Peptides against a protein of PDB entry 6IDX. Designs and how they scored, part 256

Target 1, 380 residues: chain A of PDB entry 6IDX
Amino acid sequence: KELAKLSADVTFATEFINMDGIIVLTRLVESGTKLLSHYSEMLAFTLTAFLELMDHGIVSWDMVSITFIKQIAGYVSQPMVDVSILQRSLAILESMVLNSQSLYQKIAEEITVGQLISHLQVSNQEIQTYAIALINALFLKAPEDKRQDMANAFAQKHLRSIILNHVIRGNRPIKTEMAHQLYVLQVLTFNLLEERMMTKMDPNDQAQRDIIFELRRIAFDAESDPSNAPGSGTEKRKAMYTKDYKMLGFTNHINPAMDFTQTPPGMLALDNMLYLAKVHQDTYIRIVLENSSREDKHECPFGRSAIELTKMLCEILQVGELPNEGRNDYHPMFFTHDRAFEELFGICIQLLNKTWKEMRATAEDFNKVMQVVREQITRA

## One batch from the design tools (peptide; made by RFdiffusion4, then SolubleMPNN)

Design b2_p24_5_s3 (from b2_p24_5, 9 letters changed)
Fold by OpenDDE base, seed 2:
Structure b2_p24_5_s3 (fold): chain B 380 residues (1-380), chain A 24 residues (1-24)
Amino acid sequence: as target 1 above (380 residues)
Amino acid sequence: SFSRDFSKVVYPDAPPISLEFFLS
């Protein structure tokens, strides 16, 4: 107990480490010797002292033995471990993951997401916080190839549901530390959009062109009786499509694929548009047709608006950026839906369309409308 | 009580989005 308290002092820590004191602490953990009276309390103080000593950055985390890692991971994976030991063990594992890629690999082999989820299903918010912190650390340190798998594991409706139901909707106030971890998890989740945000459309990829064509089809052909086979001529069809792409509000009416070659938002904008068109078809059709039927200069260009809105949302959500230590703002909505970004896009595109109408905007007002919409999104 | 400063993990700055917008 006294050692744990003193270990917070850098001078004491330096002297204690120079006396190989940290090695003694690690050996106590490694031994697993439960023969001592008050073992759990002693172990809790040992783990506290160890973590406080290591937090000074005097000793590399890579000095830790595999036996020590297995003992700590054992305290996280075994049922009926003392809460105080569990909390400190989660915190130690988090630090190990954050400070050493070698330790990350070892820990990722010793613990499962399922074990960490079990620690979210408890009434202790501190345990929940350290469990999410460890999840976040594992997610952050995952190699790019495994990041999608972890993303899929985090995108597992189960983890988000557990966080939503046991953490966010818990019968207790969310502490700042938990709010920060939820924020971090949200940021890391949005960073999965970075690949699509930075993916340029290939104008020569027929499959990608077919998506744009599907947007046209949903907007204009879904109400057209299939009996109106567009007349025979390939040129008339191309001219008709150019008109349709103009009505859709693409900047390049001849080749809308060119609008998605800019990164950001690249293909992510097309993903959002397709999601809106398929999942919220009535909303999509309404927005497109309301603007396409306008003979006045007050049409809201849907395609251009969708692209610029996607870019704006990426900027607001800081897609591709690391989380900030000082932030604790998280959105429960992002834990309620698998496609929360696309749903946000669907809400914001309606807001944009409404704002455009209210402002009686023209194409020259586009940037001004976008600025107003940005303020609305960021103040809401 | 065991309290850890999570701020020791350096993350860069991002601006807040309001919850009310997402709940409406």
Scores: peptide ipSAE 0.038, ipTM 0.552, DockQ to the pose 0.180; fails the geometry check
Fold by OpenDDE base, seed 4:
Structure b2_p24_5_s3 (fold): chain B 380 residues (1-380), chain A 24 residues (1-24)
Amino acid sequence: as target 1 above (380 residues)
Amino acid sequence: SFSRDFSKVVYPDAPPISLEFFLS
């Protein structure tokens, strides 16, 4: 107990570390010797002292043995009655993950997200906070190839559902610490969009060009009378597509692929457009046709608007930025849907289209409309 | 009471996330 208190002092910590004190503490944990009176209390103070000592950054986290890691992971993965041990163990694992990639790899092998999710299904908000903190650390430290897979996995849906139901919609006010962890999780989730945001379209990639063609098909071929015989010459077909891409509101209506070569938002804008067209087809068709049938110069260019809106949303959500320690702002709506960004895009593109109409905007007013829409989104 | 100050947590450059961790 006294050691745990004194370990917060850097002078004491330095002396204690110089006396191999951390090694003694680690050995106490590694021994797992339950034979001592007040073992749980002693262990809780040992873990506190260990964490406080390590927080001074004097000793590398890489000094920790595999046996120690397994013992701490065991306190998290096993049904424990002692909440005090669980709290400290979660905090130690978080620190290990954050401070060492080697320890991250070892911990990721010993603990499952399912085990951490079980610690979210409790009434203790402190346990929930430390569990989310560890999830966030693991998310932050995991290799890139594995992030996208995590985002699309059933596990993320389950995690979002558990957080929504047991944390956000819990019977207790959300404390600042929990709000921060929810913010961090949100930021890390949106950072999964960074790859697509920075991916340039290849105008020579036929598969990517087929997506643009599919956008045209969904917008125009669903209503086109079958009377356009398949035999109209290649030139008429090219001229037709150029007209359709102009009606879709692409900046480069001759080669719309060029509009997606700018990063940000790159291919992420195309993903949003395709999602809207497939999942909210009626909304997509309505927006496109309302603007394509206009001859009054008040057409909202859908393609250009979708690209610039995607870029704006990435800027507002700070996609690609690391979480800030001072921020606690999170949006519960992002825990309610698997494709929350694309759904947000779908809402915001309708808002943009409405605002464009209300302002009686022309192409010259484009930037002004975008500014108004930005203010509307950021105040919501 | 054990309370960790999360404001002291430095988020180093985030390496990407492992799928195996979520699927296990």
Scores: peptide ipSAE 0.041, ipTM 0.563, DockQ to the pose 0.044; fails the geometry check
Fold by OpenDDE base, seed 3:
Structure b2_p24_5_s3 (fold): chain B 380 residues (1-380), chain A 24 residues (1-24)
Amino acid sequence: as target 1 above (380 residues)
Amino acid sequence: SFSRDFSKVVYPDAPPISLEFFLS
């Protein structure tokens, strides 16, 4: 107990480490010897002292034996472990994962996401916090090949639902530490969008062009009386499509694919538009047609707005950025839906369209509208 | 009570994470 307290002091830590004190502590854990009275309490203090000593950065985490790692992982994977040991073991594993890629690999082999999820289904917020912290560490340190598998495991409706129901909707205030871990998880989750955000549309890719054509079809062909004979010449048809793309509010009316060549937001904007058009078709059609019928220069350009809104949402959500240690702001709404980003886009595009009308905006006011919308989103 | 100061945790460079997280 006193060792655990003193281990936080750098002077004591230096002297203790110089006396091979860490080696003694690691051997105590490695031995697994339960013969001592108050073993659980002693072990909890040993783990505390170990972690506090290692936090000074005097000793490399790579000095830790495989046996030690297996013992610590065992305390996390076993169903009947003392809460005090479990908490410290989760914290040690997090630190191992963050500080050593070699330890990450070993830990990832010993612990399953399912085991970590089980530690979220408890009433102890501290255990939940350290479990999410370890999840975040594993997610952050995962190699690209395994990252998808981890992402899929984390993507499971199960993790989201458990966090929502057992952490966020818990009958207790969320502490700062938990809020930080939820923020980190949110940032890491939205960094999944970075690939699509940085993917340029290929204007020669027919499949991508067909998506743009589908947006046009959903907006305009749903109302077209079948009586317009297909016989209008190819040029009239091209001119008709150019008109449709203008009405959709694309900047490049001739070749809307060019609007998606800028990164960010690249293809992510097209994904959002397609999601809106398919999942919220009535909302999409309403927004497009409301602005397509305006001759008063107060038309809100949907295509341009969707692209710039997607970019703005990526900026607000810090897509592609590392989590900041000082940030604790998470959005509970992102845990409520599987396609939370696209749903957020769908809400925000309606807000943008409303704000545009309320401001009586023209194309010259576009940036002002976007600034107002940014403030509205960031205050919500 | 054991309390970890998470402000001591340095987040290393986050590798890009895949969209399947949201799509599953």
Scores: peptide ipSAE 0.039, ipTM 0.559, DockQ to the pose 0.055
Fold by OpenDDE base, seed 5:
Structure b2_p24_5_s3 (fold): chain B 380 residues (1-380), chain A 24 residues (1-24)
Amino acid sequence: as target 1 above (380 residues)
Amino acid sequence: SFSRDFSKVVYPDAPPISLEFFLS
């Protein structure tokens, strides 16, 4: 107990470390000896002292043995562990993951996201905070290939639902520390969009061109009686498509694929458009047709607007940026849906379309509309 | 109570997202 308290002092820590005191603490954990009177209390203080000592940055985390890691991971994975030990163990694992890639690899083998999710389903907000902190650390330090797998995993969908129901919608005020961890998780989740944001469309990729054609089909052919199948030759079809792509509001009416060669937002804009068209088809069709039928130069160019809005949302959400320590701003909405970014896009594109109408904007006002929409989004 | 100072994890400066969007 006194050691744990004194370990917060850098002078004491330096002296204690110089006396190999940290090695003694690690050995106490490694031994796993449950036979001592007040073992749980002693262990909790040992773990506290260890973490406080390591937090001075005097000793490398790489000094930690595999046996120690397994013991700490064991305290996290076991269903019946003292709350005080669990909290400290989660915090130690987080620090290990953050400070050492070697320790990350070892920890990732010893614990599962499912085990960490179980620690979110508790009433103790501190346990929840340290569990999310460890999830965030694992997510941050995961190789790029594993990040996408973690994102696509049923575990992450389940994780968001659990966070929403047990943390965000909990009966307790969210503390600053928890808010920070939710912010970090949000940032790390949006960083998964970076690849798509930086992916240029290949204008020669037929599959990607077929998506653009599908956007046209959904907008214009879904309500059209099949009787007007244009039996017109390939040239008339191409000319018809050029008109349709103009009505869709693409900048390049001849080859809309060229609009998606700019990064950011690259293919992410096309993903958003396709999501809107498939999931919110009525909204998509309405937005496109309301603007495509206008001859008064007040048409909102959907394609251009969708691309620039996607770019703007990436900028607002700081896609590709690392989380910041000083921030605790998270949006509960991003935990409500698996495709939260695309849903946000769907809300914001409607806002953009509304704002365009209210401003009686023309193509020359495009940047002004986007500025107003940015202000609306950032104030909402 | 065990309280960790999370302020020791140096993240790069990210510009603030308006809290209002999150509070609405």
Scores: peptide ipSAE 0.037, ipTM 0.544, DockQ to the pose 0.108; fails the geometry check

Design b2_p24_5_s4 (from b2_p24_5, 7 letters changed)
Fold by OpenDDE base, seed 3:
Structure b2_p24_5_s4 (fold): chain B 380 residues (1-380), chain A 24 residues (1-24)
Amino acid sequence: as target 1 above (380 residues)
Amino acid sequence: SFSTEFSSVVSPDAPPISLEFFNS
């Protein structure tokens, strides 16, 4: 107990480490010997002293044995009654994952996301905080392929649902430490959009062009009788499609694929538009047809607006930025839906369309409408 | 001028993006 308190002092820590004191602490954990009276209390203080000593950065985390890692992982993966040991074990694993890629690999093999999720279902907010912190550390240090797999996994849907129900909608106020971990998780989740945000559309890729054609089809052909045979001349069709792409509000009416070559938001804007068109088809058709039927120069250009809104949302949500330790602002709405970014886009594009009408905007007012919409989104 | 006037007119009656839309 006294050692755990003194270990926070850098002078004491330096002297204790120079006396091989940390090796003695690691051996106590490795032995697993429950023979001591008050073993749980002694172990909790041993783990505290170990963590405080290691936090001085004097000793490399790579010094720890595989046996030590397995013992600490065992305290997290096994149903333990001792909350104090569990809390310190989660914190030690977090620090190991953050400070060593070699330890990350070993820990990722010993612990499952399902085991960490079980620690979120408890009433103890400190345990919940350290469990999310370890999830965040594992997610941050995961290879990109594994991060995408983690994101797509049923485990993340379950994780979001559990966080929403047991943390955010819990009967307790969210502490600053928990708010920070929720912020970190949100930032790491949005950073999965970075690849698509930085992916340029290839105007020569037929599969990508077929998505733009599908947006046109959903907007304009859903009411057109399928009887208009595919046989009328290719030139009249090209001229018709150019008109349709103008009505969709693309900047390049001849080749709308060119509008998606700017990064950010690249292909992420097309993903949002396609999601809106397929999942919220009635809303999409209404927005497009309402503006396409206007001849008064007050039409809201949907395609251009969708691209610039996607870019704006990426800027507001800081997509591609690392989490900052001083931030604790998280949005509960992002835990309510699997496609929360695309749903946010669907709400914000309706807000933009409404604001455009209320302002009686023209194409010259575009940047001014976007500024008003930015202020509306950032105040919400 | 126009941004300051418009923010003054839209500010009171712009329904907050009601988190209620996600709860319904």
Scores: peptide ipSAE 0.000, ipTM 0.389, DockQ to the pose 0.043
Fold by OpenDDE base, seed 5:
Structure b2_p24_5_s4 (fold): chain B 380 residues (1-380), chain A 24 residues (1-24)
Amino acid sequence: as target 1 above (380 residues)
Amino acid sequence: SFSTEFSSVVSPDAPPISLEFFNS
């Protein structure tokens, strides 16, 4: 206890480290010997002293043994561990993951997301905070392939649901530290969109062109009486598609694929459009047809609007940026749905369409409408 | 005119997006 308190002082820490004191603390953890009276209390103070000593940055985290890592990971994986030991163990693992890529690899092998999720299902907000902090550290330090796997895993759906139900909708006020960890998790989750945001459409990719064609089909063929005679030549079909792509509000009505060659938002805009068209088909059809039937020059160009809105949302959400220290702004809605970005897009495109109508906007007013919509989104 | 309509839409009295969706 006294050592743990003194370890916060840099002068004491320097002297204690110079006496190999930190090695003694690590050996106490490594021994795992539960035979001592008051072992749990002693261990909790040992882990506190270890953290405080390491926080001075005098000793590299790479000095810790694999046995030490396994013991700490063992305290996180065991359901009957003292809360004080669990808290400190989560904090130690977080620090290890953040400070050493070699330790990240070892910890990622010893701990599952499911074990960390179990620590979110508790009433102790400090345990919840350290569990999310460790998840965030593991997610931040993961290779891109592993981050995508973590994101696609059933575990992440469960994680979001658990965070929503046990943290955000909990009967306790969210502390600043928890709010920061929720912010970090949100930022790291949105950074998974960066690849798609920076992916240019290949105009020669048939599968990508088929998506654009599917957007046309969903919008216009759902109302088509079967009487459209199959005999209109290939040129009439191309001219028909050009008209349809104009009615969809693409900038390049001849080759809409060219609208998705700009990064950002690249293919992410097409993903959002396809999601809206498939998941919210009635909303999509309504937005497209309400504007495609207008001959008054007040049509809201859906395709252009969807691209620029996707770009705007990426800018607002800071997609591709690292989480900043001291920020604690998180949106509960992003924990409500697996496709929260696409759902946000679906809401914001309706808002844009409404705002466009209310402003009686024309194509010349596009940037003004987008500015108003940006202000509306950022105030929400 | 668009300028008069623009001023009405930019007015702070524009109904916020239902904050319920962000707060739910």
Scores: peptide ipSAE 0.007, ipTM 0.381, DockQ to the pose 0.046
Fold by OpenDDE base, seed 2:
Structure b2_p24_5_s4 (fold): chain B 380 residues (1-380), chain A 24 residues (1-24)
Amino acid sequence: as target 1 above (380 residues)
Amino acid sequence: SFSTEFSSVVSPDAPPISLEFFNS
C-alpha cells in the first residue's frame, strides 16, 4: 500500500527502478501464489505500484514477460470477485496496447471483444471506463483491415447497444473519464469515414456513374408517366439527363461525377446522398422536387449543398484527426444507429433546405447559408 | 422516431436544436 502511494513520486520511482524493484513486482504477479493471506489486497497494491512506476516512462513496456501478460489478461478474461484487481488489470492492458505493438499483438490474441463487453454490463463506472479505454486502445492500434472488420462486426453493434443502455442511459452521472473514453470511441469510429472522404470519384467508373443515375431515377422517374418512353435519340436522353442533373443541383450538370472528384468529401458525399435517397426516399424526393419546381432563382442546389454539407460535417466531427486528451464531448446519437453519420447528414440537409428558404437565398448566398447552418449545428 | 425529433428544425432565431437527441 505504501509502495503503491510512493510509486507516484518520480524520485522514489527512479530509485526503486534502479534497485530492480519493478522486476520484483512483476515476479509477484507471475507467481500467481494465492497462498498468502490477503493475496487479493496485496495483488491490487502490487498492480497499482506497477502502473505508477511504468507511467514515469523510465522502463519500456517490452520488459514484461509473456507470463506476466497472461496473468493480467487472465484477470480480465476470467470471472474475478476482486473489482480492484480487474480495474488495474484493464488499465495495465490499455497501457501495454498503447505503448507496444508487440504487446498489442499478444493481448489481441488473449482477449476477446466479448469479454470486454461483459465488463461494460456492470454497475461500476470505473470498470466500464477502463473496459472502453482498452477497447479504444485495441481499436487505435489495430491494423486498418482489422479496424474496419471491428467496425463492421456484429460485436460493434452489440458494443454500441451496451454502451448506450448501460453507460449513457445509466442511472448515474457520467464522470469526466468516461466522457473522454466515449469521445475517443466516437472519434475513432468517425475516422473510419476518412477512406471514403478521401476517395475521388472516377468519372469513367460505370458503377459509380450508376449511383448518380440512381439518384436521378429516384427523384424523377418515380413520378414520370411511363408514356414518356425515352425517345430513341441518345442525344435527347443526354439533354434530358443534363436538365435532371441541373434540377438535382449539381455544379457540373453535364457530368455530375466531376463534383465528386474533389477530396474531401469525395465519395462520402455520394454515399450520403444515396443513403438519403434509399432510406429516407420521401424526404429526398421532397427536397429535390421543391427546389426543381422553382423558377425564381431561390432554388437550393441539392447536389452542391450535399457535398458541402458532407465536408462541413467531416470538419465539425474532425474526421481523420486523432482524439484529443482534453476533450470529453461525445454525441449519444452516434450510439443509437449503425449509420449515424448518414442519419445526421439527413437531418442537417433538411436544416440546410429550411434555412435556405427562410433566408430567401440565391446561389450567391450559398456560403452565407452554409455558415448559418454550421453555427446551428455546432450550437445544437 | 429519429427523424421526428429533429423535425423541429429550429429557425435561425429559434433556440438551438436541443441536443436532447445528441444527449438522449
Scores: peptide ipSAE 0.007, ipTM 0.402, DockQ to the pose 0.072
Fold by OpenDDE base, seed 1:
Structure b2_p24_5_s4 (fold): chain B 380 residues (1-380), chain A 24 residues (1-24)
Amino acid sequence: as target 1 above (380 residues)
Amino acid sequence: SFSTEFSSVVSPDAPPISLEFFNS
């Protein structure tokens, strides 16, 4: 107990480390010797002293043995009665993951997301916070090629549901520390959009061109009797499509693929448009047809607006940026749906279309409308 | 305390994490 208090002092820590004191603490954990009276209390103070000593940054985390890691992971993965040991074990694992890629790999082999989810189902917000912090550390340190797979996993859907029901909708006020961890998880989740945001459309890729054609089909052919598929020659079809792409509000109505060659937002804008068209078809058709029938120069260019809105949302959500210390602004909406970014886009594109009408905007006012919409989104 | 030091340095030589971590 006194060692745990003294370990917070850098002068004491330096002297204790120079005396191989950390090695003694690690050996106590490694031994797993439950034979001592008050073992749980002694272990809790040992783990506290270890963490406080390591927080000074004097000793590398790589000094810890695999036996030590297994013991700490065992306290997280096994049913324990002692909350104090669990809390300190979660904090130690978080620090290990953040400070060493080698330790990250070893920890990822010893624990599961399911075990961490079990610690979210408790009423103790401190345990919930440390469990999310460890999940965030594991997600942050994951290889890029695996992060997308991890996000698509069933465990992530379950995790979002558990966080929503047991943390966000819990009977307790969200503390600043928990709000920060929810913010971190949100930022790390949005950073998965970076790949698509930085992916340029290939105008020669037929599959990508077929998506643009599908947007046209959903907007203009959904009401047309399939019997009126115009058997008109390829040239008349191309000319018709050029008109339809103009009505869709693409900047390059001859070759809409060119609008998606700029990064950001690249292909992410096309993904959002396709999501809107498939999942919210009535909303999509309404927005497109309402503006396509206007002859008063007050038409809102959907395609251009969707691209610039996607870019704006990426800027507002800081897509591609690392989580910042002291930030705690999380959006509960992002825990309600697997495709929360695309749902946000669907809300914001309706807001943009409304704002455009209210302002009686023309194409010359485009940047002014976007600025007003930015202010509306950031104040909400 | 939560570790606040978010290192952006992912070692490119880091072995891929097992999907078993998330599927378990």
Scores: peptide ipSAE 0.009, ipTM 0.360, DockQ to the pose 0.045; fails the geometry check

